# Ledger of designs, part 5: peptides against a protein of PDB entry 1LOE

Target 1, 181 residues: chain A of PDB entry 1LOE
Amino acid sequence: TETTSFSITKFGPDQQNLIFQGDGYTTKERLTLTKAVRNTVGRALYSSPIHIWDSKTGNVANFVTSFTFVIDAPNSYNVADGFTFFIAPVDTKPQTGGGYLGVFNSKDYDKTSQTVAVEFDTFYNTAWDPSNGDRHIGIDVNSIKSINTKSWKLQNGKEANVVIAFNAATNVLTVSLTYPN
Target 2, 181 residues: chain A of PDB entry 1LOE as posed
Amino acid sequence: TETTSFSITKFGPDQQNLIFQGDGYTTKERLTLTKAVRNTVGRALYSSPIHIWDSKTGNVANFVTSFTFVIDAPNSYNVADGFTFFIAPVDTKPQTGGGYLGVFNSKDYDKTSQTVAVEFDTFYNTAWDPSNGDRHIGIDVNSIKSINTKSWALQNGKEANVVIAFNAATNVLTVSLTYPN

## One batch from the design tools (peptide; made by RFdiffusion4, then SolubleMPNN)

Design b2_p14_2_s1
Fold by OpenDDE base, seed 5:
Structure b2_p14_2_s1 (fold): chain B 181 residues (1-181), chain A 14 residues (1-14)
Amino acid sequence: as target 1 above (181 residues)
Amino acid sequence: DGYKRIGFSATTSG
């Protein structure tokens, strides 16, 4: 496939320390996950872990996060493979590339993964993606095969504003994506 | 243990 670059132009907090993995890096302007090169995985983790589960009370934490990403592809009809927001064990390392988005290793449910992801999937993998072939947003729990998906139209080169919220009381993960320009 | 890290990931192929 044609090379595609994935970048995050806005993310918070502004002075958040990052752990870079694979080809991920940052400049003053943006966090770049991949350059325009083939067969690469780029990741960046917030250095500070989050406390999502209180072992004393059993309570699961609510959270809200927002960011702005840009996908730059030389050919808008050939964009691979995708961009992912994820929550993983603190010692997480890059996983399988390509259609597994560097986050998972199987389409089968694997509880040992302990990973939840929101994928912004730009490439159709017939083995697990929705059969309509649409680019999509997916919620992934311990598997690259999403438990829920929604079609999404990529605007190449444009900033997409994303808000992800988790409500522990209702066990609902909400994802919103808008193109303001 | 209740702690996780948030991250971003992207891949290319072809």
Scores: peptide ipSAE 0.711, ipTM 0.952, DockQ to the pose 0.652
Fold by OpenDDE base, seed 3:
Structure b2_p14_2_s1 (fold): chain B 181 residues (1-181), chain A 14 residues (1-14)
Amino acid sequence: as target 1 above (181 residues)
Amino acid sequence: DGYKRIGFSATTSG
């Protein structure tokens, strides 16, 4: 069996295990994905490719990841789009379409994208987001239009703890978000 | 080939 694990507790100015794309950067030991300006994309990839499927055995890997994030979005009319945790092809590049979180470029399902994302969406896009207009967590498979969503009450400026787990045997992705304070 | 990269992404709209 093969096991790969890693952790980053503090983000430094020279993170050699990250590939920064667009406006992504580190400051004050935090990973910052966007600037406070219009029409930007910021991404950060773990530099080492992850072996999620073994072509010889057919086995698909299980995984668990955890992270902490902070969002400031007190006014729903003046917010950014949110952010995603995503899994994509090794040569993945930032996408520039508005509202697509830098990962997708269409609400239509495109299997050639080979991209899965968990979105933490703070902006309501009428064309594809849940009709109730709530901020939400979504699971996105090859499309910005989530296959499943759940309303999420953002606590502005507070640290949220996220755990994402994938069970290969059941093909179930689980997302947990808590505010510990 | 069974390899992917993981990461984080965010955008601001125009």
Scores: peptide ipSAE 0.669, ipTM 0.946, DockQ to the pose 0.810
Fold by OpenDDE base, seed 2:
Structure b2_p14_2_s1 (fold): chain B 181 residues (1-181), chain A 14 residues (1-14)
Amino acid sequence: as target 1 above (181 residues)
Amino acid sequence: DGYKRIGFSATTSG
């Protein structure tokens, strides 16, 4: 794949301390997950864990988060593997790179992963991606093979505003992406 | 234990 940089220019209502993994780093203005280099994984975690379910009651919490990301590819027709929002075990480490987006290790469902991700997938992997070859948003549960996908038109170098919400009562994850003009 | 971390990830390949 072509070298591609992925950055987050805005994230969270309250900016928290970050745990950087791989090539991820931050400046005053942005979180950079990858620079335009080959064969890399860049990750950043909010240092503060979230409490998603109560062990005493079994209740699952709702959550809403928002962020703004930018993909900058030298060649818009040859973009790298993708960008991912994920929720993982607190001790999560970078996983398989490339098409696995540094978050998963298999297209087969692996409950031990305990990871949910929203992928902004910029590269077509024949083995698991939608057959139309479109760049897409996907919801991934314990597998790089999305349980649901939607075609997405990348605007290279432009800020995309994302809102992700989880409704525990309905068990529905909602993703909204817009390119403001 | 009910705790998770939120993160972001991106990858490049060859």
Scores: peptide ipSAE 0.690, ipTM 0.946, DockQ to the pose 0.653; fails the geometry check
Fold by OpenDDE base, seed 4:
Structure b2_p14_2_s1 (fold): chain B 181 residues (1-181), chain A 14 residues (1-14)
Amino acid sequence: as target 1 above (181 residues)
Amino acid sequence: DGYKRIGFSATTSG
């Protein structure tokens, strides 16, 4: 089947309390966004908001964050739909499920979303995903259609270490993913 | 106002 569980097993050193949405929950061991069941949306937000943009000065903040996630799929050749890290308005709620990853509602640019995401997309959606059909990492700005993508090879059941950094001076978002084990 | 929340999301489908 296409059912897959998505979990986060490690957070950065500044781990905060979490706000759970949809089917997301936590145990002492991990944050579980979904179980291997059909048609689910699971989200978790850091409780404390971050100040990314200063309205008085117009300055944008730098940030670096890291986490470790695990995808557990009954069938490594049929994995849906994906996992995403996102930055959204403080009152953000789950959005469209499935290929929209619970974060977006459109493949068209929607400035009202005010959401940036890094997707780890495990399922090919012909309407917006790269035509090669590869699982991929994507950077999404106010749309599920990524502004940039890179092919990514899933290691089922393995911990993936991710580092995401934003440089305000250069307006560059960097993403790294490694499977150390 | 410049404030955002960081989050994680995942979905499954039929």
Scores: peptide ipSAE 0.711, ipTM 0.952, DockQ to the pose 0.658

Design b2_p14_2_s2
Fold by OpenDDE base, seed 3:
Structure b2_p14_2_s2 (fold): chain B 181 residues (1-181), chain A 14 residues (1-14)
Amino acid sequence: as target 1 above (181 residues)
Amino acid sequence: DGLKRIGFSATTSA
């Protein structure tokens, strides 16, 4: 077996282990994905590819990741789309379709996407989001239409702690979000 | 080959 791990506690202006796409950049030791303007896409990828599936043995890797995020949305009726943590093919490119969080381009399941995402969705898209209209956490597999969702109360400007874990043996992905302060 | 990249992504709408 093989284990790969990495940690980024502070984001610098010359973060060589990140690939910035669209309007993504770092400032004040934070990764900033979008500016406060309309019609933008911002992404950042870890530069080193990771081995999720062993093509020789067929074994799937376990993983655990944690991060902290802040969303500034002083007006709850004027918010952006949210953001996502995602796993995609090494040559993944930003997607420009509105409401697709820069990762997907359809609500239809597309196996060729080979992309899994955990979305932190702050904008209600009637075409695919849960009908209750709540801001939510979603698990997205090859589609912006989540296979599972859970309501999440956004605390404006507050730091949220997230832990995402995948158990390959059970094929279960778990997501936890807390506001410690 | 089983290789992937991980990352973060966000958008704003028109």
Scores: peptide ipSAE 0.672, ipTM 0.945, DockQ to the pose 0.842
Fold by OpenDDE base, seed 5:
Structure b2_p14_2_s2 (fold): chain B 181 residues (1-181), chain A 14 residues (1-14)
Amino acid sequence: as target 1 above (181 residues)
Amino acid sequence: DGLKRIGFSATTSA
């Protein structure tokens, strides 16, 4: 496929420390996950872990996060592979690249992954993606094969605002994506 | 133990 860059222009709280993995890096105004190079995996983790499960009460935490991303591809019809927001074990390392988005290793459910992701998938993988071939947002639980998806229209080079919220009481994860400009 | 990290990941291919 042609080279595509993925960037996060607004993310997390101010002064958030990051752990860079693979080809990810930052400048003053941007987290760049991939350079304009093929066959790369770029990741960045918030250095501070989160407490999603309270061992005392068994309660799962609510959370809300927002970020703004930009995909910049030379050809809007050939964009690979996508990017994810994910929650993983604190010692997580880059996983399989390409269509596995650097987050998963299997299309089969693997509870040992202990990883949940929201994928913004720009490339159709026939083995697990929705059969309509649309670019899509997906909810991934311990597998690259999403438990739920929704078609999404990429606007190449434009900033997309994303809000992700989890309500533990209802066990509902919501994703909102808008192009304000 | 309830501890996780949040992150972003992106990939490119051939």
Scores: peptide ipSAE 0.709, ipTM 0.948, DockQ to the pose 0.638; fails the geometry check
Fold by OpenDDE base, seed 2:
Structure b2_p14_2_s2 (fold): chain B 181 residues (1-181), chain A 14 residues (1-14)
Amino acid sequence: as target 1 above (181 residues)
Amino acid sequence: DGLKRIGFSATTSA
């Protein structure tokens, strides 16, 4: 079964800046969201809320986030669903249901979820994923059905560097993924 | 409101 591990500079030995949900756990500088078992949900939230929108001015914040991830998928026929980087309401809770990546609960657009995710999807769900069946990066707004996708070739067990940037002036979210090694 | 949390999430299915 596929496992996912992550490394970001904010991870530390004390882990005081993280809220763990489900089966996620950490060691020094590493967060592991899924185990090599079925039917698991693992999440970790940065404990400090962020001000993405200024209610007084109406301005939306710019942001740039980078992280490194490793996906171990030793069996091509026994893979997990992938993972997401997501932004959600402060009281967000893990969601169940296969293929929803622990963030969403429907392919229907639901503005009340107030959740945006960048998915790194390793499992083809015929009901909502791109019909070519490729592993893909997707931008998800209030739905597991991505508003935009791009095919992504997984390099098993290798570290991928990700940069996610949002430009509020242009309302453009940019995702880049590279395998430096 | 404008308060959000950032996180990571992953699942395995049946």
Scores: peptide ipSAE 0.660, ipTM 0.940, DockQ to the pose 0.636
Fold by OpenDDE base, seed 4:
Structure b2_p14_2_s2 (fold): chain B 181 residues (1-181), chain A 14 residues (1-14)
Amino acid sequence: as target 1 above (181 residues)
Amino acid sequence: DGLKRIGFSATTSA
């Protein structure tokens, strides 16, 4: 089946209130974005906005964040659609589901989206994903079509530790993923 | 104004 549950078991070191969207919810143990059911979109936002751009000075902020996610799929060889970390306008709402991961609406660059995402894409979409068909990590800027990708092997049911950092001085976004256990 | 929110999203297919 293509049913998959996505959850986050660890947030960053700072606790924040969450805004739940779609099918997302939380328990004491974890944040669940989707259950292992078909055709769902689940999102959760940190309620506190961040200042990424200073309109007065033109400076862009550095940031580092970390989290731990788990993907649970009944069939490790058929997992859809994916999980994303994203930075979006404060009033962001769920976007197109399925292969658009609830974050984007087009494979064409759309600056009005004002959204950057790191995707952990578990399902191959021929129209925009890397031709090798691998599950992958992608950096998405205003489009579901990643500007950069790297193959990634899903370990079903295991916690993946992620660190995402942005260096404003170099304009470099770094993503690291490890399976510590 | 430079304000953004960080979030997480996931989807499943029909």
Scores: peptide ipSAE 0.703, ipTM 0.948, DockQ to the pose 0.652

Design b2_p14_2_s3
Fold by OpenDDE base, seed 2:
Structure b2_p14_2_s3 (fold): chain B 181 residues (1-181), chain A 14 residues (1-14)
Amino acid sequence: as target 1 above (181 residues)
Amino acid sequence: DGYKRIGFSATTSA
């Protein structure tokens, strides 16, 4: 694939401590997951774990998060594999690169992954992606094969505002992406 | 145990 850089210009209301994995790093204003080079996996974890499930009550927590990302590719029609927001076990490490986005290892459902992701997928992998070949947002549960997808028109070099919310009562995850003008 | 970490990931390939 074409070399592509992925950056997050806003990844939370407060600056959080980060655990960098692979090629990810940060500056004062930006988290950069990949540079415009080939064969990279860049990850960054918030150092503080979230308590998403209460063992005493069995209740699952609601959450809302927002961030702004930029995809910057020399060729907007031939970008890299994609960018992913994920929730994983606290000891998570980089997984398979390329089309697996550094988060998963299989298209088959693997409950041992214990990982949920929202993918912003910029490369069509025929083995699991929607057949229309569109760049897409996907919700991934323990598999790179999304349980649901929606086509998304990439604007190269532009900031995309994302909001991800989970409602525990309804068990619904919502994702919105906007390019503000 | 109910704890997870949130993160971001991105990949490039050949």
Scores: peptide ipSAE 0.676, ipTM 0.943, DockQ to the pose 0.649; fails the geometry check
Fold by OpenDDE base, seed 1:
Structure b2_p14_2_s3 (fold): chain B 181 residues (1-181), chain A 14 residues (1-14)
Amino acid sequence: as target 1 above (181 residues)
Amino acid sequence: DGYKRIGFSATTSA
């Protein structure tokens, strides 16, 4: 497969609130997760943990997050493997690469993963991806096999604006992606 | 304990 680079805008070289893992690093304006080389995993964690649920009351927090990402692939028709936003245990380390996006290790539900992810998947894996072969956005809970997906048309080299919101009362996660430029 | 870390990940393959 063809390689690609993934970056997120509005990060500087002095982002000391990030924990870099694998090939992740920052430039003047971007957090770069991968370069266009084969078989890489790049991750970046926010150093401060977030309090998602209250252990005393059991209440789960609402949250909204937004970011901008860019995929730069030399061949827009053959792009592997994808970009992922995730929430994981505080001691999380890079997981299986390739189609597992560095976040999961199995297509089977594994509660010990304790990981939720929103994938922006550019490569079709026949074992778990939607059969239409479309690039897609997926919501992943303790498995690389998404609980829900929707088709997404990649615009190579363009900035994608993403908003992810979680409503604790309804237990619904919403994802929106737009290309404003 | 209710605490998690958020992050971003990306991969390439052969």
Scores: peptide ipSAE 0.678, ipTM 0.944, DockQ to the pose 0.652
Fold by OpenDDE base, seed 4:
Structure b2_p14_2_s3 (fold): chain B 181 residues (1-181), chain A 14 residues (1-14)
Amino acid sequence: as target 1 above (181 residues)
Amino acid sequence: DGYKRIGFSATTSA
């Protein structure tokens, strides 16, 4: 059985309003997306939309965001399916679960999803994941099949610090993950 | 219209 808990630490309701979807919930200092149970989808959205694209000028905004997440799995060798940061339409709802991470519905490019995600994928899906089978960070644009991936070693139960930055001028998305402790 | 929401998602399997 491949189950795990996915949580974001140092995250509370006093920081920003959230829209909870699926099994996601929050405590004073933690956002929990899933518990270590089977077949769950948990999401949380920041309630305030962000304006990242100007329809009049065509300009795209820069952004930098940081967060800390924890994956806590009963068995570190059997962890599914993954954690995802995403940017989606304002009315976004949970999508396909399992290997689609609740964010996408296809491995084929689907422009209608209008969704960009950074996945922290803990489970190998033969149909679209890198063939080496490694857990990985992926950048996903309108598809669960990442446009770019990098192997990532999970430290079970440890806090991972993430920084995601987008440079509109260069159209480059940068992802950094560290385990400081 | 250029507006998006940021979110987090996670899933588990059987």
Scores: peptide ipSAE 0.694, ipTM 0.948, DockQ to the pose 0.654
Fold by OpenDDE base, seed 5:
Structure b2_p14_2_s3 (fold): chain B 181 residues (1-181), chain A 14 residues (1-14)
Amino acid sequence: as target 1 above (181 residues)
Amino acid sequence: DGYKRIGFSATTSA
């Protein structure tokens, strides 16, 4: 497979509110998750834990997050493996690489993972990805096999604007992605 | 306990 670089703009080189894992790091302008080398996992966590569930009331929090990411691959026709937004246990560590996106370890549902992810999957894994082979956005709950997917057209080297929102009342997670340029 | 961390991840392969 062809190597790919993933980055998020507007991050400083010495941001202390991020926990870097694997090959993740910051530059003057970007948070970079991977270099253009093979077999890497790069992650960055927001250092402050997020209170998602209220133990007293049982209420689950609503949230909205927005970010801009860039996938920059030398070969736009062979891009592996993908970019992922995730919510995981506070002590989360890098998981299986490659098609598991550094977030999961199985295509089977594993409640012990306690991880929800939105994948921006650029590489087709026949064992679990949609059979049409399209690059796709997926919602992953405790498994790399998405509970729902939608085809997505990668614009290599371009900034993608993403908004992810969760409505606890309806239990609906929404994802929007646009290429403004 | 109701707390999670948010993060980003990316991978490359051979």
Scores: peptide ipSAE 0.680, ipTM 0.943, DockQ to the pose 0.655

Design b2_p14_2_s4
Fold by OpenDDE base, seed 4:
Structure b2_p14_2_s4 (fold): chain B 181 residues (1-181), chain A 14 residues (1-14)
Amino acid sequence: as target 1 above (181 residues)
Amino acid sequence: TGYKRIGFSATTSA
């Protein structure tokens, strides 16, 4: 398969609030998660934990997150494996690479993962991805097999603007992606 | 616990 680099804009070398894992690093303007080489896993965590669940009340927090990412691949028709936004335990470490996106280890539901992810999946894995073979956005709960997916057309080298919002009252996670340029 | 970290991840393969 073809390799690609995954980058997120608006990061700088002066940022001290990131925990880099695997091949992740920052440049002047970008957080770069992978290089255009084979078999890489790159992650970056925001260093400050977030309190999303109150054990006393059972309340779950609402949140809205926005970011911009770029996939830059030599061949836009064969890109592996994908980019992921995730929420995980504070001590989370890189998980299985490749089609598991460095976030999960199983296509079966694993409650011990305690991880929710929004995947921007560029490579079709027959074992768990939608059968149409499309690149897709997926919502993943404790499994690489998404609970919901939507086809997504990659624009190679272009900045994708993403907004992810969670409404605790309705238990609904929304994802939007646009290519403004 | 109620605390999590937000992160980004990406992978490549052969």
Scores: peptide ipSAE 0.665, ipTM 0.938, DockQ to the pose 0.652
Fold by OpenDDE base, seed 5:
Structure b2_p14_2_s4 (fold): chain B 181 residues (1-181), chain A 14 residues (1-14)
Amino acid sequence: as target 1 above (181 residues)
Amino acid sequence: TGYKRIGFSATTSA
């Protein structure tokens, strides 16, 4: 069984194991996806492709990823649009911005997207988001319209610790988010 | 086939 493991604890200029897209960049040892301006898309990809499917056996890989993120909005009552962890084709490029989070282009299921995402959605889009209007965590498969969601309370400017795990045997994706401080 | 890239994305709007 092949195993891929990586960690980044200090982000620097010219980080060679990251592919920056859109407005993504590193500064002050932090990965920054968006500038404090409107209408931006920022992405960062791990440069090495991940082997998630074995064509010989058909087996799908298990994985666990952990990260810390901060959303620091000037106005905590008006925060758009969100933060996303995603798995996409190796040649993936930024997709539609705004409520599509730079990852998807449609609320309709599109198998050609070949993209799975965990969204931390801070802005309510009436066309596809849960009707309660809550900020939420969502699991997205080939569509910005989540297959499952859970309400989430943003703590503006605070570090959120996230763990995402996928169990291939059960086909279950788990997401945990905590604010330790 | 069988390879993907993982990443992070964020957006802002008007």
Scores: peptide ipSAE 0.683, ipTM 0.943, DockQ to the pose 0.927
Fold by OpenDDE base, seed 1:
Structure b2_p14_2_s4 (fold): chain B 181 residues (1-181), chain A 14 residues (1-14)
Amino acid sequence: as target 1 above (181 residues)
Amino acid sequence: TGYKRIGFSATTSA
């Protein structure tokens, strides 16, 4: 398959609040997760842990996050494998690469993963992806097999604006993606 | 408990 590089805009060259894993690094304008080379994993974690669950009350926090990402692929018709936003255990390390997006190790539900992700999946994996073969946004809970998906048309080299919101009262996660440029 | 880290990930393959 063709290689793909992934960058996130509006990061500085000295991001001391990030933990870089694999091939992830920053430039003046972007966090770059991968280069256009085969079989790589790049990750970046926000260094400060986030308190999302109160163990005493059982309350889960609402949250909203937004970011801009760019996929740069040499061939827009053959792009592998995808970009992912995730929430994972504090000591999380890169997981299985390729179609597992460096975040999961199984297509079956594995509660020990303790990981929730929003995937922007550019490559069709027959074993778990929607059968229509569309590039898609997916919500992943402890598995690379999404609990819900929606088709998404990649605009290669263009900036995508993403908003992810979680409503704890309804237990609903919402994702929006637009190409304003 | 109740703490997580947020991150981004991307992969390439053959």
Scores: peptide ipSAE 0.671, ipTM 0.938, DockQ to the pose 0.649
Fold by OpenDDE base, seed 2:
Structure b2_p14_2_s4 (fold): chain B 181 residues (1-181), chain A 14 residues (1-14)
Amino acid sequence: as target 1 above (181 residues)
Amino acid sequence: TGYKRIGFSATTSA
């Protein structure tokens, strides 16, 4: 079976394998998606398209990805929307609607978006987020309204380790988040 | 067909 893999341990100033969109950029060996200002969107795509579906066999690829992130959100009442790891069409463009994490543009299911995201959501949007108002991890399929969510206690400024795995045979996406500190 | 791009995205609201 064909396998594609890559890793980026330190983000450099000339990260040729990334496509930056919006305010996304690299600094101090980190990928920075947003700044502490209102109404911004920042994205970074891996430059090489990923072959996830085989048209000949109909097989969908398994995948495993891992990354480390830091969120600085000292004030819960003045917090950004959060961020996503997402998989989208090759020509995907940043979306500017507030609360949609730069990936979606509606809470309504839209199969034409062909986008899956794992959200790390720090802002409660009454219209679609879990009613308990907790910061949460969500799995989003063609909509910002998650098909499944789980409360997540953000440790401000601390590094979180994430592992996301997809099993094509079972059609199950698994998300794991830990604070190893 | 069968190709996607992966990435990260974040936003701030008004």
Scores: peptide ipSAE 0.715, ipTM 0.951, DockQ to the pose 0.844

